# Designs tried in a protein design run: peptides against a protein of PDB entry 4JHK. Part 5

Target 1, 212 residues: chain A of PDB entry 4JHK
Amino acid sequence: EDYKIQSFDLETQKLLKTALKDPGSVDLEKVSSVIVDQSLKDQVFSREAGRICYTIVQAEAKQTNGSVFRRNLLNRLQQEFKAREETRKRSTQEWVCLVSFICNIFDYLKVNNMPMVALVHPVYDCLFRLAQSDALKNEEEVDCLVLQLHRIGDQLEKMNVQLMDELFNLLRDGFLLQEDLSSMGRLLLLEILEFRAGGWKLSDTAQKYYYS

## One batch from the design tools (peptide; aimed at target 1 L77)

Design b1_p13_1_s2 (made by RFdiffusion4, then SolubleMPNN; from b1_p13_1, 7 letters changed)
Fold by OpenDDE base, seed 5:
Structure b1_p13_1_s2 (fold): chain B 212 residues (1-212), chain A 13 residues (1-13)
Amino acid sequence: as target 1 above (212 residues)
Amino acid sequence: MLEPISSKMKTPP
């Protein structure tokens, strides 16, 4: 199985490969730190990071019945989540990487084929922040919001439909009432409103309109 | 004619 880790130096690549196959032989705290640090810099990697984390968790559980990696990963995520407003102020790019990573962990780290309940509110908190007026005017934040809702919106709704209704009320109001949306931002909001209204899918007609 | 959203989003749905 191939993992996209070419952005790391050779020593770190070796560390990650060993963690994937023999997690008991490496410092799993260091491994978790490396993965989180890179995920906060590269949104493309943050998607791959979810898959990597899942594999390491499974490998450690199988090898030693341990959970050292998951514990360190979640502790680091909690620290980054608590500091999310400062991160957003410092760098929009790092902020959307953080949101993307948390959403990817939610998507991949499942127990008994179910998402971790503890991540539901943190994910919603991030999405609600992206739905505020000061974020909706930024196309990069709108893109992140819409992308995550496409990926995990249906799963999140199953966990808490009331929060999803409240979130989409904000998106509707932003689409209808906010004056400083970009043209693309407005189009993205319209698409995601239609996407949920259609049961988290697009009709053939809508698919042609938005993506042909 | 509008540019498709797929050109802006990182991945299409």
Scores: peptide ipSAE 0.023, ipTM 0.660, DockQ to the pose 0.108
OpenDDE base, seeds 1, 2, 3, 4: peptide ipSAE 0.021, 0.020, 0.021, 0.023; ipTM 0.639, 0.647, 0.642, 0.656

Design b1_p13_1_s3 (made by RFdiffusion4, then SolubleMPNN; from b1_p13_1, 9 letters changed)
Fold by OpenDDE base, seed 2:
Structure b1_p13_1_s3 (fold): chain B 212 residues (1-212), chain A 13 residues (1-13)
Amino acid sequence: as target 1 above (212 residues)
Amino acid sequence: MSVPISSLMKKPP
């Protein structure tokens, strides 16, 4: 299986590959740090990082019945989450990478086949931030928001439908009332509104309307 | 998806 770690240097790739197969033989704190750092720089990686993290978590659990990697990962994630406003101010790219990473971790790291409850509010907080008017005017942030909702919206709704309703009220208001949206941003909002309204899926007709 | 959703969409007028 390809874990898309080509963006790392060869030494780091070796470290990650070893972590995937024999997590007990590497510094898992370092591994978690490397994954988070790269996820903040590379959006493609940030979207796939959850799969890598899941595999390492499972490997460690199987090998040592440990959870060192997960603990370190979540601790670092929490630190980045707390600093999210500063991150957004510094770099829109790093901000959307952070959101993508958090959402991806939420998607892959499950307990008893259920999403981690501890990540629900952090994920919603990120999505709500993307749904504010100052973010909706930025197509990159809108794209990130819509992408995450496509990926994990149905799962998030199951965890807290009230927050999802509130979020989509903001999206609807943005679509209808905000004047400085780009045409693509407006289209993205319309699509995701319809996507949820359709039970987190699009009809064939709608699919053809939005996508070539 | 490894690309932005917008890249998959038809371009609006």
Scores: peptide ipSAE 0.274, ipTM 0.863, DockQ to the pose 0.933
OpenDDE base, seeds 1, 3, 4, 5: peptide ipSAE 0.009, 0.208, 0.266, 0.268; ipTM 0.557, 0.843, 0.861, 0.861

Design b1_p13_1_s4 (made by RFdiffusion4, then SolubleMPNN; from b1_p13_1, 7 letters changed)
Fold by OpenDDE base, seed 2:
Formats: structure tokens, sequence, C-alpha cells
Structure b1_p13_1_s4 (fold): chain B 212 residues (1-212), chain A 13 residues (1-13)
């Protein structure tokens, strides 16, 4: 399997590969730290990190019935989440990576085939932050928002439809009322509004309208 | 795809 870890040095790649197969032989706290750190820097890795984390969690559970990795991962994630405004201020790229990572963890780390309830509000909080006017004017943030909603919107809605309604009210208002959106930003908002309205899918006609 | 979703969209004027 390709876990998209080519951005790490060779030593770290070996560490991660070992964690995936034999988690008991490595420092899982270090592994979790490395994954979070890299997820804040590399969007490619950030979007794939959920799959890596899921595999490590499963491997540890199978090997030792342990949950050391998951605990460390979630603890670090919570720390980064709490500092999200500072992260956004420091670097839009790191902020977008953080959102992507949190959403990816939500998507992949399931318990009994259900999303982790504890991540629902953090995910929504991130999406709501991206839906604020100061974020909607930034195409990079809008792209992140729309991408995550395409990926996990249907799952999030099942967890809390009220929050999803509130979120999309903001997106609609942004589309209709905000004057400093880029043309692409406005198009992205329109697309995602239509996407949800269509039951989290686009008609063939709409697909051809928005995409090549 | 790991590319921005906007990269796959038809560009508005």
Amino acid sequence: as target 1 above (212 residues)
Amino acid sequence: SLEPISSKMKKPP
C-alpha cells in the first residue's frame, strides 16, 4: 500500500512503516507526533494521514489490544485544535492542513463503523471557521471547505443536521451577500450549495457545468 | 484526487 510518506526522511519512513506492521516495536508517541507535525506542513500527507492512522490503530489493537497511538494522536490533535486561531494567523497553509487532517481522522477513525462522536463538534467548528467572511474571501480556505464537505459532508449531516443547516446558511449568505469573494470562491460555494441540495451528489448536467 | 477541487473546475471569467 502507498501511504504517501515520501515527504519524510528515510529514517522516519522506516519508523512509520514499522508502526504500520509492528506497532509494539516503536515509540507510538513519537509516531503520533511525527504524523501530526507533518500533517501541518504537507497537504498531500494531511489528506492521507487518516488512512495511516487507521491502519496503525488497527495494528496496535490486533497486536496488543492497546490504544496508545490513538490516545496520543487524539491528545495532540486536541492541542492543535485549541490553538487553531493562532495556527491560522501564522499560516493559512498550516491551518488548511490542520482542517484537512482533522476531517481525515474523522473519516477514517471509526468505532463500530461509526464516526467518533467526540470529533463531530471539532470538525464542525473548523468548517464554521472556514465559513466566516474573513475566510470565505480566501480561495485557499474556500477550496478546503468545499473539499471537506464533498468528502465527509454526508457523514457529518447524519451526526448533526442542525449544525449542517446552520453551516450552509452561512455559505448561502456568503454566496449571496459577500462582495469580496473571488470568482472561483463564488463558484465553489455555488457548487457545494447545489451538491448538498442534490443529496450530496450532482446531476450529470450540473457535473458538466462545474467540471471538465 | 489530492489536488485542489478548484483545479478540476471550469474557470469562471
Scores: peptide ipSAE 0.259, ipTM 0.856, DockQ to the pose 0.845
OpenDDE base, seeds 1, 3, 4, 5: peptide ipSAE 0.253, 0.241, 0.250, 0.256; ipTM 0.855, 0.849, 0.855, 0.856

Design b1_p13_2 (made by RFdiffusion4)
Pose (drawn by RFdiffusion4):
Structure b1_p13_2 (pose): chain A 212 residues (1-212), chain P 13 residues (1-13)
Amino acid sequence: as target 1 above (212 residues)
Amino acid sequence: SEYSEKLEEILEE
């Protein structure tokens, strides 16, 4: 019900709500463009845009059996994904938004009730980038890293365990060895190590230790 | 504590 589009221009809210019901009546290329554009600019929308993207993808399949919107969205995202390092230099905020959005799409948009394998390596590419020492020194990026691991970390490991293993080695390395990792960064990494070791679930006692 | 030992074991993995 709530797609979290309050950040949008009033005219665009109408465009988006129209695409949910009658995708054939709207420019799906323009629609996908305004969604990706806004997803890089607003944090709340970047971690929620998957809902509205899924609703539109399903509406098109139902109405016209088409997947044009899905296609424009994936190709536009692939372009942002390819330019991820440049976007990170320009704005950490935009970069964590891109990662959050890509991961939200991996979570919501399924293909025959299965995850899109096309996004597996790209998501690991993003999380490995967050696990680097130059990214871990920023609590903003560590926050982004652990958000994705909480949300789709389990699904990702099923698709590829080798990568999740090597990724968590970087997490332990940064935890023990890095000195400019902050106190909050340390708390976040320790919680995610326990989270994964526990089978991607938060224990009652960890809930008490880490969170208010 | 037992919990700290558990966390340490996770770190040693």
Fold by OpenDDE base, seed 3:
Structure b1_p13_2 (fold): chain B 212 residues (1-212), chain A 13 residues (1-13)
Amino acid sequence: as target 1 above (212 residues)
Amino acid sequence: SEYSEKLEEILEE
């Protein structure tokens, strides 16, 4: 299988490719560090990072019955999650990359074909933060919020419907009551409200309207 | 798991 890792230099690309095929022959702590660092800078890569991480986890389990990579990855995620408010203060771009990465790990890093239960509350916490008034006025944060809900909203709801209801109450209030939303932000909130109401699906006609 | 416990602790802070 091919992975989109062209954003890395050739040496790092080789490291990642080797980790995917023969994880026991590389420093998996270094591999996890490289993946997390790049995911915090590039939101596009964050999606691919989820697939890469899952593949490495499976490869290591099969090869050595080990979990060195997953342990290092999740430890780093814990550190970044703990510092999320400081990250948001420093850089909106890094903050939305962090949220995207956590959501993508939730989406791809399955255990026995099930989401990691431990990630459910952290993911919701990030989405609730994006749903606050000070975040909704920032179009970049709204883009991130709506994108993640499109990707993993249906899975998150299955894990905890009560939290999803509470989250969407905030989004409805933001759409109806908040005055300093951008035109695009308001449009995206309306779209995601309709998306969930439609069973986490969107018609082709509606998609063209919102994303043309 | 240990990871789950650590995440719960973070959310409680």
Scores: peptide ipSAE 0.029, ipTM 0.663, DockQ to the pose 0.018
OpenDDE base, seeds 1, 2, 4, 5: peptide ipSAE 0.025, 0.023, 0.026, 0.026; ipTM 0.664, 0.646, 0.671, 0.657

Design b1_p13_2_s1 (made by RFdiffusion4, then SolubleMPNN; from b1_p13_2, 7 letters changed)
Fold by OpenDDE base, seed 2:
Structure b1_p13_2_s1 (fold): chain B 212 residues (1-212), chain A 13 residues (1-13)
Amino acid sequence: as target 1 above (212 residues)
Amino acid sequence: SEFDKRVAEILAE
């Protein structure tokens, strides 16, 4: 299995590779910090980070029946979530990376094949923030919002359909009423509205219409 | 927050 860790220096790559195979032999707090730090810089890695984290969690569970890595990861995630507004103010790029990371952790860190309940509201909080008018006018934030909903929207809805309804009410209003949306942003909102209405599925024809 | 509470519970394990 290939993990995309080429962006790290060689020493850190070695650390991560060891964590994936022999988590008991490395500082798992350091590993978690490295993963979170990089996830805040690279949205592509944010996606990969979920998979990496899941693998490390499983490896540690198998090796020592421990959960040190998961605890450290969630602790850092909690810290970043608390500071999300400051992060957004500092850097839209880091903010959308944070959202992507949280969503990917939600997607990958399953317990008995179920999402971690603790992450449901944090994920919704992030998506609701992206659905506010000041965020919808920023195409980078709209891209992030729509991407996450494509990836985990169906799972989130199963966890709380009421919140999903409220979220999509905001998206509908944004699509219809907000004047300073970019053309692509407006198109993406329409697509995601249609996506959910179709049971979180989209035909190939529709896919080409919106994304070709 | 609920998130803080849930995470705290996990961290206490």
Scores: peptide ipSAE 0.090, ipTM 0.753, DockQ to the pose 0.015
OpenDDE base, seeds 1, 3, 4, 5: peptide ipSAE 0.076, 0.078, 0.061, 0.084; ipTM 0.748, 0.752, 0.731, 0.749

Design b1_p13_2_s2 (made by RFdiffusion4, then SolubleMPNN; from b1_p13_2, 7 letters changed)
Fold by OpenDDE base, seed 5:
Structure b1_p13_2_s2 (fold): chain B 212 residues (1-212), chain A 13 residues (1-13)
Amino acid sequence: as target 1 above (212 residues)
Amino acid sequence: SEFEKRVQEILAE
């Protein structure tokens, strides 16, 4: 298996590779912190990070029947989630990286082939925050919101359809009523409204219109 | 928060 970890120095790459193969021989708290830190800086890496985390969790379970890595990862996620408003005020880029990372962990880090119930509300809370008027006026936040809904919207709806209905009521109102949306932001909101209405799928015509 | 409570439950395992 190939993992995209070229952004790390050689020593850290070695640490991560060892964690993937022999998790019992490394400090799994350190490994989790390294992965989270990089995911908060690089939204592209956060997608790969989900896959890496899942692999480490499986490797540790198989090797020692332990869950040290998962516990440390979730503890760090809790800390970052709790400070999300401060993060948003400091840097929009870091905020959208945080949301992306939490969503990617939800997507990849499944237990017994099921999403972690503990992450459902945190994910929705992040998406609801992105759906507020002060966030919808920022194209970078709209990009993040729409991207996550494309990736995990169908899974989230299965976990709680009521929250999804409430979220999309906000998105509809934003599309129709908010005056300071960018042209691209408004287009993206329309697209995601149609995406869900179509059963979390896009027609060939819609795909060409929005992404070509 | 509910998230904090659920995480603490997992950490206690």
Scores: peptide ipSAE 0.244, ipTM 0.839, DockQ to the pose 0.015
OpenDDE base, seeds 1, 2, 3, 4: peptide ipSAE 0.236, 0.225, 0.218, 0.218; ipTM 0.835, 0.834, 0.835, 0.828

Design b1_p13_2_s3 (made by RFdiffusion4, then SolubleMPNN; from b1_p13_2, 7 letters changed)
Fold by OpenDDE base, seed 3:
Structure b1_p13_2_s3 (fold): chain B 212 residues (1-212), chain A 13 residues (1-13)
Amino acid sequence: as target 1 above (212 residues)
Amino acid sequence: SEFEKRVAEILAE
């Protein structure tokens, strides 16, 4: 498989490639740290990071029946999640990268082809934070919220429909009642409301209207 | 939290 890791220096690229093929021959704590650090700086990479992490987890399980990489990854993820409010205050960009990374780990790091139950509430907590009034007025946070719901909304709903209903109540209120939304933010909220109402699907015509 | 509890269980493997 081809993995998009061109943003790393050559030495780090070699480290990641080796981890994908022979995880037992590298320091998996270092590998996990590199992936998390880059995911917190680059939201585009965070999508690829989920796929990379899953591959490494599977490779290690097959090679040694071990789970060192997953343990290190989840430990670091927990630390970053606990500090999420401080991260948001420091940098909106790092905050939305953190949310994106957590959502992508949820999307790709499956156990027996099922989402990790441990990540359900943390993901919802992040999305609920993005749905608060102080976050909805920031277009960068709205972009992140809507993007994640497009990617994993249907999966999250299957895990807890009550929380999804509560989340979308906040989004409807934001769309209808909040006065300091950007024009694009308001448009994106409307689109995601319609997306869920349509069974997490959107027509090509609607896609052009909202995203072209 | 439940998240912390579940992660702790994984770390104990």
Scores: peptide ipSAE 0.215, ipTM 0.840, DockQ to the pose 0.014
OpenDDE base, seeds 1, 2, 4, 5: peptide ipSAE 0.195, 0.031, 0.030, 0.127; ipTM 0.824, 0.694, 0.689, 0.767; seed 4 fails the geometry check

Design b1_p13_2_s4 (made by RFdiffusion4, then SolubleMPNN; from b1_p13_2, 6 letters changed)
Fold by OpenDDE base, seed 4:
Structure b1_p13_2_s4 (fold): chain B 212 residues (1-212), chain A 13 residues (1-13)
Amino acid sequence: as target 1 above (212 residues)
Amino acid sequence: SEFEERVQEILEQ
């Protein structure tokens, strides 16, 4: 498989490629740091990062039966999560990248084909933060929120339906009651409300209506 | 936090 790592310099690309094939020959702490750092800068890569991380985890497990990469990755993720409010204050872009990264790790980095339970609450915490009034007025945050719910909402609901209900109560209230939503933000909230109501599915016609 | 605790549990597996 090809991985979207063209945003890195050539040296880093080589490092990542080596990690994917021969993880035991590289500094996996450095690899994890590089991936996290880039994921905080590039939301497109943040999506790809989940797949890359999963591949490295699997490669290390097969090669050495180790979990050094995953350990370092999760430790760094935890650090970034703890600092999420400061990140949000500093840069909305970095904040939504962080959320995207956490969600993509949740989506791709499965354990025995199951989501990591440890990430369920952190993911919900991020989504709940995006669902607050001060975040809903920012279209960039709404975009992130809706995108993640499209990607992993069904999985998250299976992990905790009560939290999902609470989250969507906030989204409904935002849609109905918040005055400073952008037109697109309001449209996106409506779409995601309908998306969940339809069992996390949307017709092609509806898709075009909301995202054309 | 719960996140920290759960991560630790995973790392101990």
Scores: peptide ipSAE 0.186, ipTM 0.821, DockQ to the pose 0.016
OpenDDE base, seeds 1, 2, 3, 5: peptide ipSAE 0.031, 0.091, 0.029, 0.028; ipTM 0.705, 0.761, 0.691, 0.673

## One batch from the design tools (peptide; aimed at target 1 V117 L119)

Design b1_p14_1 (made by RFdiffusion4)
Pose (drawn by RFdiffusion4):
Structure b1_p14_1 (pose): chain A 212 residues (1-212), chain P 14 residues (1-14)
Amino acid sequence: as target 1 above (212 residues)
Amino acid sequence: SRDEEVEELIEEES
């Protein structure tokens, strides 16, 4: 019900609500463009845009059996994904928004009730980037890393365990060996190590230790 | 390449 589009221009809110009901009546290319655009600019929307994207994808399949919107969205995201390092240099905020959005799409947009394999390696590419020492020194990026691991970390491991294993080695390495990792960065990494070792769930006692 | 593979998968899954 709540797609979290309050950050949008009033005209665009109408465009988006229209695409949910009557996709054929709107420019789906322009619609996908305004969604990707805004997703890189607003954090709340980047971690929630998947809902509205899914609703539109399903609406098109139902109305016209088409997947034009899905296509425009995936290709625009692929372009942002390809430019990820440049975007990271320009704005850490935009970068973490891109990761959150890509991961939200992996979570919401399914293909025959299965995850899109097209996004598996790209998501790992993003999380490995966050696990690097130059990214871990920024609590903003560590926060982004652990948000994705909490939400889709389990799904991702099923698609590829080898990558999740090597990724968590970087997490242990940064935890033990890195010195400019902050106190908050340390708490976040420790919690995710326990989270994964526990089968992607938060124990009652860890809940008490880590969170208010 | 890995980019070409991802592009093909996007078209297939779409």
Fold by OpenDDE base, seed 1:
Structure b1_p14_1 (fold): chain B 212 residues (1-212), chain A 14 residues (1-14)
Amino acid sequence: as target 1 above (212 residues)
Amino acid sequence: SRDEEVEELIEEES
C-alpha cells in the first residue's frame, strides 16, 4: 500500500495518492505525465512507476470502467520511444531511464495477467540498441541492458524466442570480439550469457562470483 | 516503419 513517492513535492504526492485510491477525482493525463517525467530522470523510480501505473489502471477500471490513464501513459511512452535516438544523443542517463521505464511498464502493466503484445517489439528494439558496439563500450548502458534482462528476460523470451536468440548472439560477439569493453562490462555480459543458459536463473555460487 | 507500427499497436491496446 505504500509507494515510494517521497521524491515528489507534497502537492504531487497528494495527487498520486488520490489517483491510486480515487482516480476519477483527478486529472489522469497530468498524473501520467508526472510519472513519466520522473521515470525519465530517476531509473530507480521507474521500477516503482510500473507498480504505481498498474495500480492506477486497475483502480480506474474498477471505479469507472475507464482507461484514460492507460491511454495517456501509452501515448506518452510512444512519443518517448519514437524519439529514443535523439534522447540517447542528448543524454545517456535519460536514455537508460527510458529503457528502464519501458521495460518496467512491460513487466507490471499487464492485461489479463499477460504482457502487452504491443510493447514486445519496442522493448526488444531498446535492448538491441544497447547491444550495439557503440553502446556496449559504455558501462551505464551495459548496466541497464543486463539489469533489464535479469528482470524481464524470461518473460520477453516467451514472447519471441527468435529475437532473444539474435540479441544474445550480439552479446556473445560483444563479449568475445569487442576490445573496448570495460572489465565490468565484460563480466556483466558473461554473467547474463550464463544467466540465460541456466534458464534465467543464477546460482548462489555464481552470484557471489559476479557480484561479491 | 517500425515506429509507425508500434504507434498503431499501442493505440490498439489503449
Scores: peptide ipSAE 0.022, ipTM 0.615, DockQ to the pose 0.682
OpenDDE base, seeds 2, 3, 4, 5: peptide ipSAE 0.021, 0.021, 0.022, 0.020; ipTM 0.615, 0.628, 0.623, 0.623

Design b1_p14_1_s1 (made by RFdiffusion4, then SolubleMPNN; from b1_p14_1, 4 letters changed)
Fold by OpenDDE base, seed 5:
Structure b1_p14_1_s1 (fold): chain B 212 residues (1-212), chain A 14 residues (1-14)
Amino acid sequence: as target 1 above (212 residues)
Amino acid sequence: SLEEEIEELIEKES
């Protein structure tokens, strides 16, 4: 299988390819660090990173019955999560990359084929932060919020419907009451409100209206 | 440590 790792130098590409096939022969802490670092720079890579991480986890489980990579990955992720307010202050781009990455890890890494319970509150905390008034006025943050809800909203709701109701109450209030939303931001909030109301599905008519 | 806390959570979910 082919993975999108062309953005890395040749030595790092070799490291990642080896981790995917023979994880026991490489430093899995280093591998996890490289993946997280790139995911925090490139939001497009974060989706591929989730797939790569899943493959490495499965390969290690099969080869050594180990979970060293997953542990190192989640350790680094938790460190970045704890520092999220400082990251947001430093760079909106890095902040939305962090949110995108944690959501993609939630989407791909599962325990007993189920979403990791340990990631539910961290994911909701990130989404609630994006739903605050100081974040909703920034179109880049609204883009991130809406994208993640499209990707994993239905899964998150199954884990905690009460938190999802509270989150969407904030989004509704933002849509109706906040004056400094961009026109596109307001449109995106309306779309995601309708998306959930429709059972996390978008009609063909709505798809063309918002995205065509 | 943070790693130990994460490991505990993983074990509970297994």
Scores: peptide ipSAE 0.025, ipTM 0.683, DockQ to the pose 0.269
OpenDDE base, seeds 1, 2, 3, 4: peptide ipSAE 0.023, 0.025, 0.024, 0.024; ipTM 0.645, 0.683, 0.652, 0.647

Design b1_p14_1_s3 (made by RFdiffusion4, then SolubleMPNN; from b1_p14_1 with R2L V6I E8K)
Fold by OpenDDE base, seed 5:
Structure b1_p14_1_s3 (fold): chain B 212 residues (1-212), chain A 14 residues (1-14)
Amino acid sequence: as target 1 above (212 residues)
Amino acid sequence: SLDEEIEKLIEEES
């Protein structure tokens, strides 16, 4: 199976490929750091990173019955999450990459074929931050918010419907009351409000209207 | 601010 790791140098590609099939022979802390570092600067890779991480977790469990990689990955995520406000202040691009990565890990890194309960609050905290007035005025942050809700909104709601209701109350208020939204930002908020109202599904007509 | 649930999970796996 092929993984999208062409952006890394040849030595790092070899490291990642070895981790995917023989995790016991590499430094899994280093592997986790490499994956997180690239995910924080490349939003396209962030999606693939979730799949890679899950594969490494499964490979390590099968080979050594270990969980070293998952521990190191979650530890690094905790560190980045703690510093999220500093990251946002430094670079909007890095901030939305961080949110995307946390959401993608939530989406892919299942335990017993279920989402990790430990990631529910961190994910909601990121989405609530994107739903604040100072973030909604930035189209790049709105893009990220709406993208994540399209990807994992239904899963998140199953974990905590009360938080999802509160989040969408903020999005509704932003759509109706906030004056400094971009035209595209306002359009995206309307779409995601309709998306949830439709049971996290988009009709063919709506798909063409908003994304074609 | 650290997420307490993640912190507990890390400790259990250490």
Scores: peptide ipSAE 0.027, ipTM 0.671, DockQ to the pose 0.415
OpenDDE base, seeds 1, 2, 3, 4: peptide ipSAE 0.027, 0.026, 0.024, 0.027; ipTM 0.668, 0.677, 0.648, 0.665

Design b1_p14_1_s4 (made by RFdiffusion4, then SolubleMPNN; from b1_p14_1 with R2L V6I E8R)
Fold by OpenDDE base, seed 1:
Parts: C-alpha cells; structure tokens; sequence
Structure b1_p14_1_s4 (fold): chain B 212 residues (1-212), chain A 14 residues (1-14)
C-alpha cells in the first residue's frame, strides 16, 4: 500500500495518493503526465511507476468504469517512444529511463493478467537498440539492458522466442567480438547469457560471482 | 511499424 513517491513535492504526493484511492476526484491527465515526467528522470522510480499505474487503472475501472488514466498514459508513451532516437542523442540517462519505463509498463500494466501484446515489439525494439555496438560500449546502456532482461526476459521470450534468440545472438557477438566494452559491461553480458541459458535463473553462488 | 502498434494499443484500450 506504500508507494515510493517521496521524490515529489507535497502537493504532487497528495495528488498521486488521491489518484490511487479516488481517481475520479483528480485530473488523471495531469497525474499521468507527472508520472511519465518523473519516470524519464529517475530510473528507480520507473520501476515503481509501473506498479502505481496499474493500481490507478484498477481503481478507476472499479470506481467509474473509466479508462481516462490509461488512455493518457499510453498517449504519452507513444510520444516518447516515437522520439526515442532523439532522446538517446540528447541524453543517455533519459533514454535508459524511457526503456526502463516502457519495460515496467509491460511488466505491470496487464490486461486480464496478460501482457499487452502491442507492447512486445516496442520493448524488443528498445532492447535491440541497447544491443547495438554503439550502445554496448556505454556501461549505462548495458546496465539498463541487463536489468530489463532480468526483470522481464522470461515473459518476453514467451511472447516471441525468435526475437529473443536474435537479441541474444547480438549479445553473444558483443561479448566475444567487441573490443571497446568495459570490464563490467563484458561481465554483465556474460552473466545475462548464462542467466537465460539457465532458464532465466541465477544461483546465489553465481549472483555473488557477478555482483559482489 | 512499432509506432503503429502503440497506436493500435491506444485505440483498443481507450
């Protein structure tokens, strides 16, 4: 029931709390805008944002049988996704936040407890972009890529195993052939390769090896 | 296109 919204000012916190409990009493377009804006600045919040969004969607559906929040959220997501290359050019930080956000929306904002099929290709597109050579040399992008695959890789594979195979072919090639990877980047790629090979699981021993 | 997929999602979910 507690949500990580301490980064917002008190007025905005009140707005979000009200949206979670009584969505019909607030401007849900404004709420969606606030959530997306913060998600593009704070990758940690991007994870929380998915959970918050799902809760608001459920609350609005139960209260008014409406979908105003979801509509506005997806509209903003569309805008940001279309501009993803420009975002990456402008700010790597904003770019990885965008990827984190869309992946977390995929993870949390489900329909009938199922992932939104329409988000599958957009998510893969983001991950494939992170798997390109110019992105793999940036540790921040590698961190994002590996983090998302840890979070939703198993779900994505169930949606399209062929795309996942292609993605991991790129990652394997990057690990083996790309010379300008950082030591940590190379280690992370190896870890995620083993993670998938192990059925999207990692033993405690392996966890310590790669992250301790 | 991938953008079109999102557009369809918006239409279906609104």
Amino acid sequence: as target 1 above (212 residues)
Amino acid sequence: SLDEEIERLIEEES
Scores: peptide ipSAE 0.026, ipTM 0.661, DockQ to the pose 0.704
OpenDDE base, seeds 2, 3, 4, 5: peptide ipSAE 0.023, 0.022, 0.026, 0.026; ipTM 0.669, 0.640, 0.658, 0.662

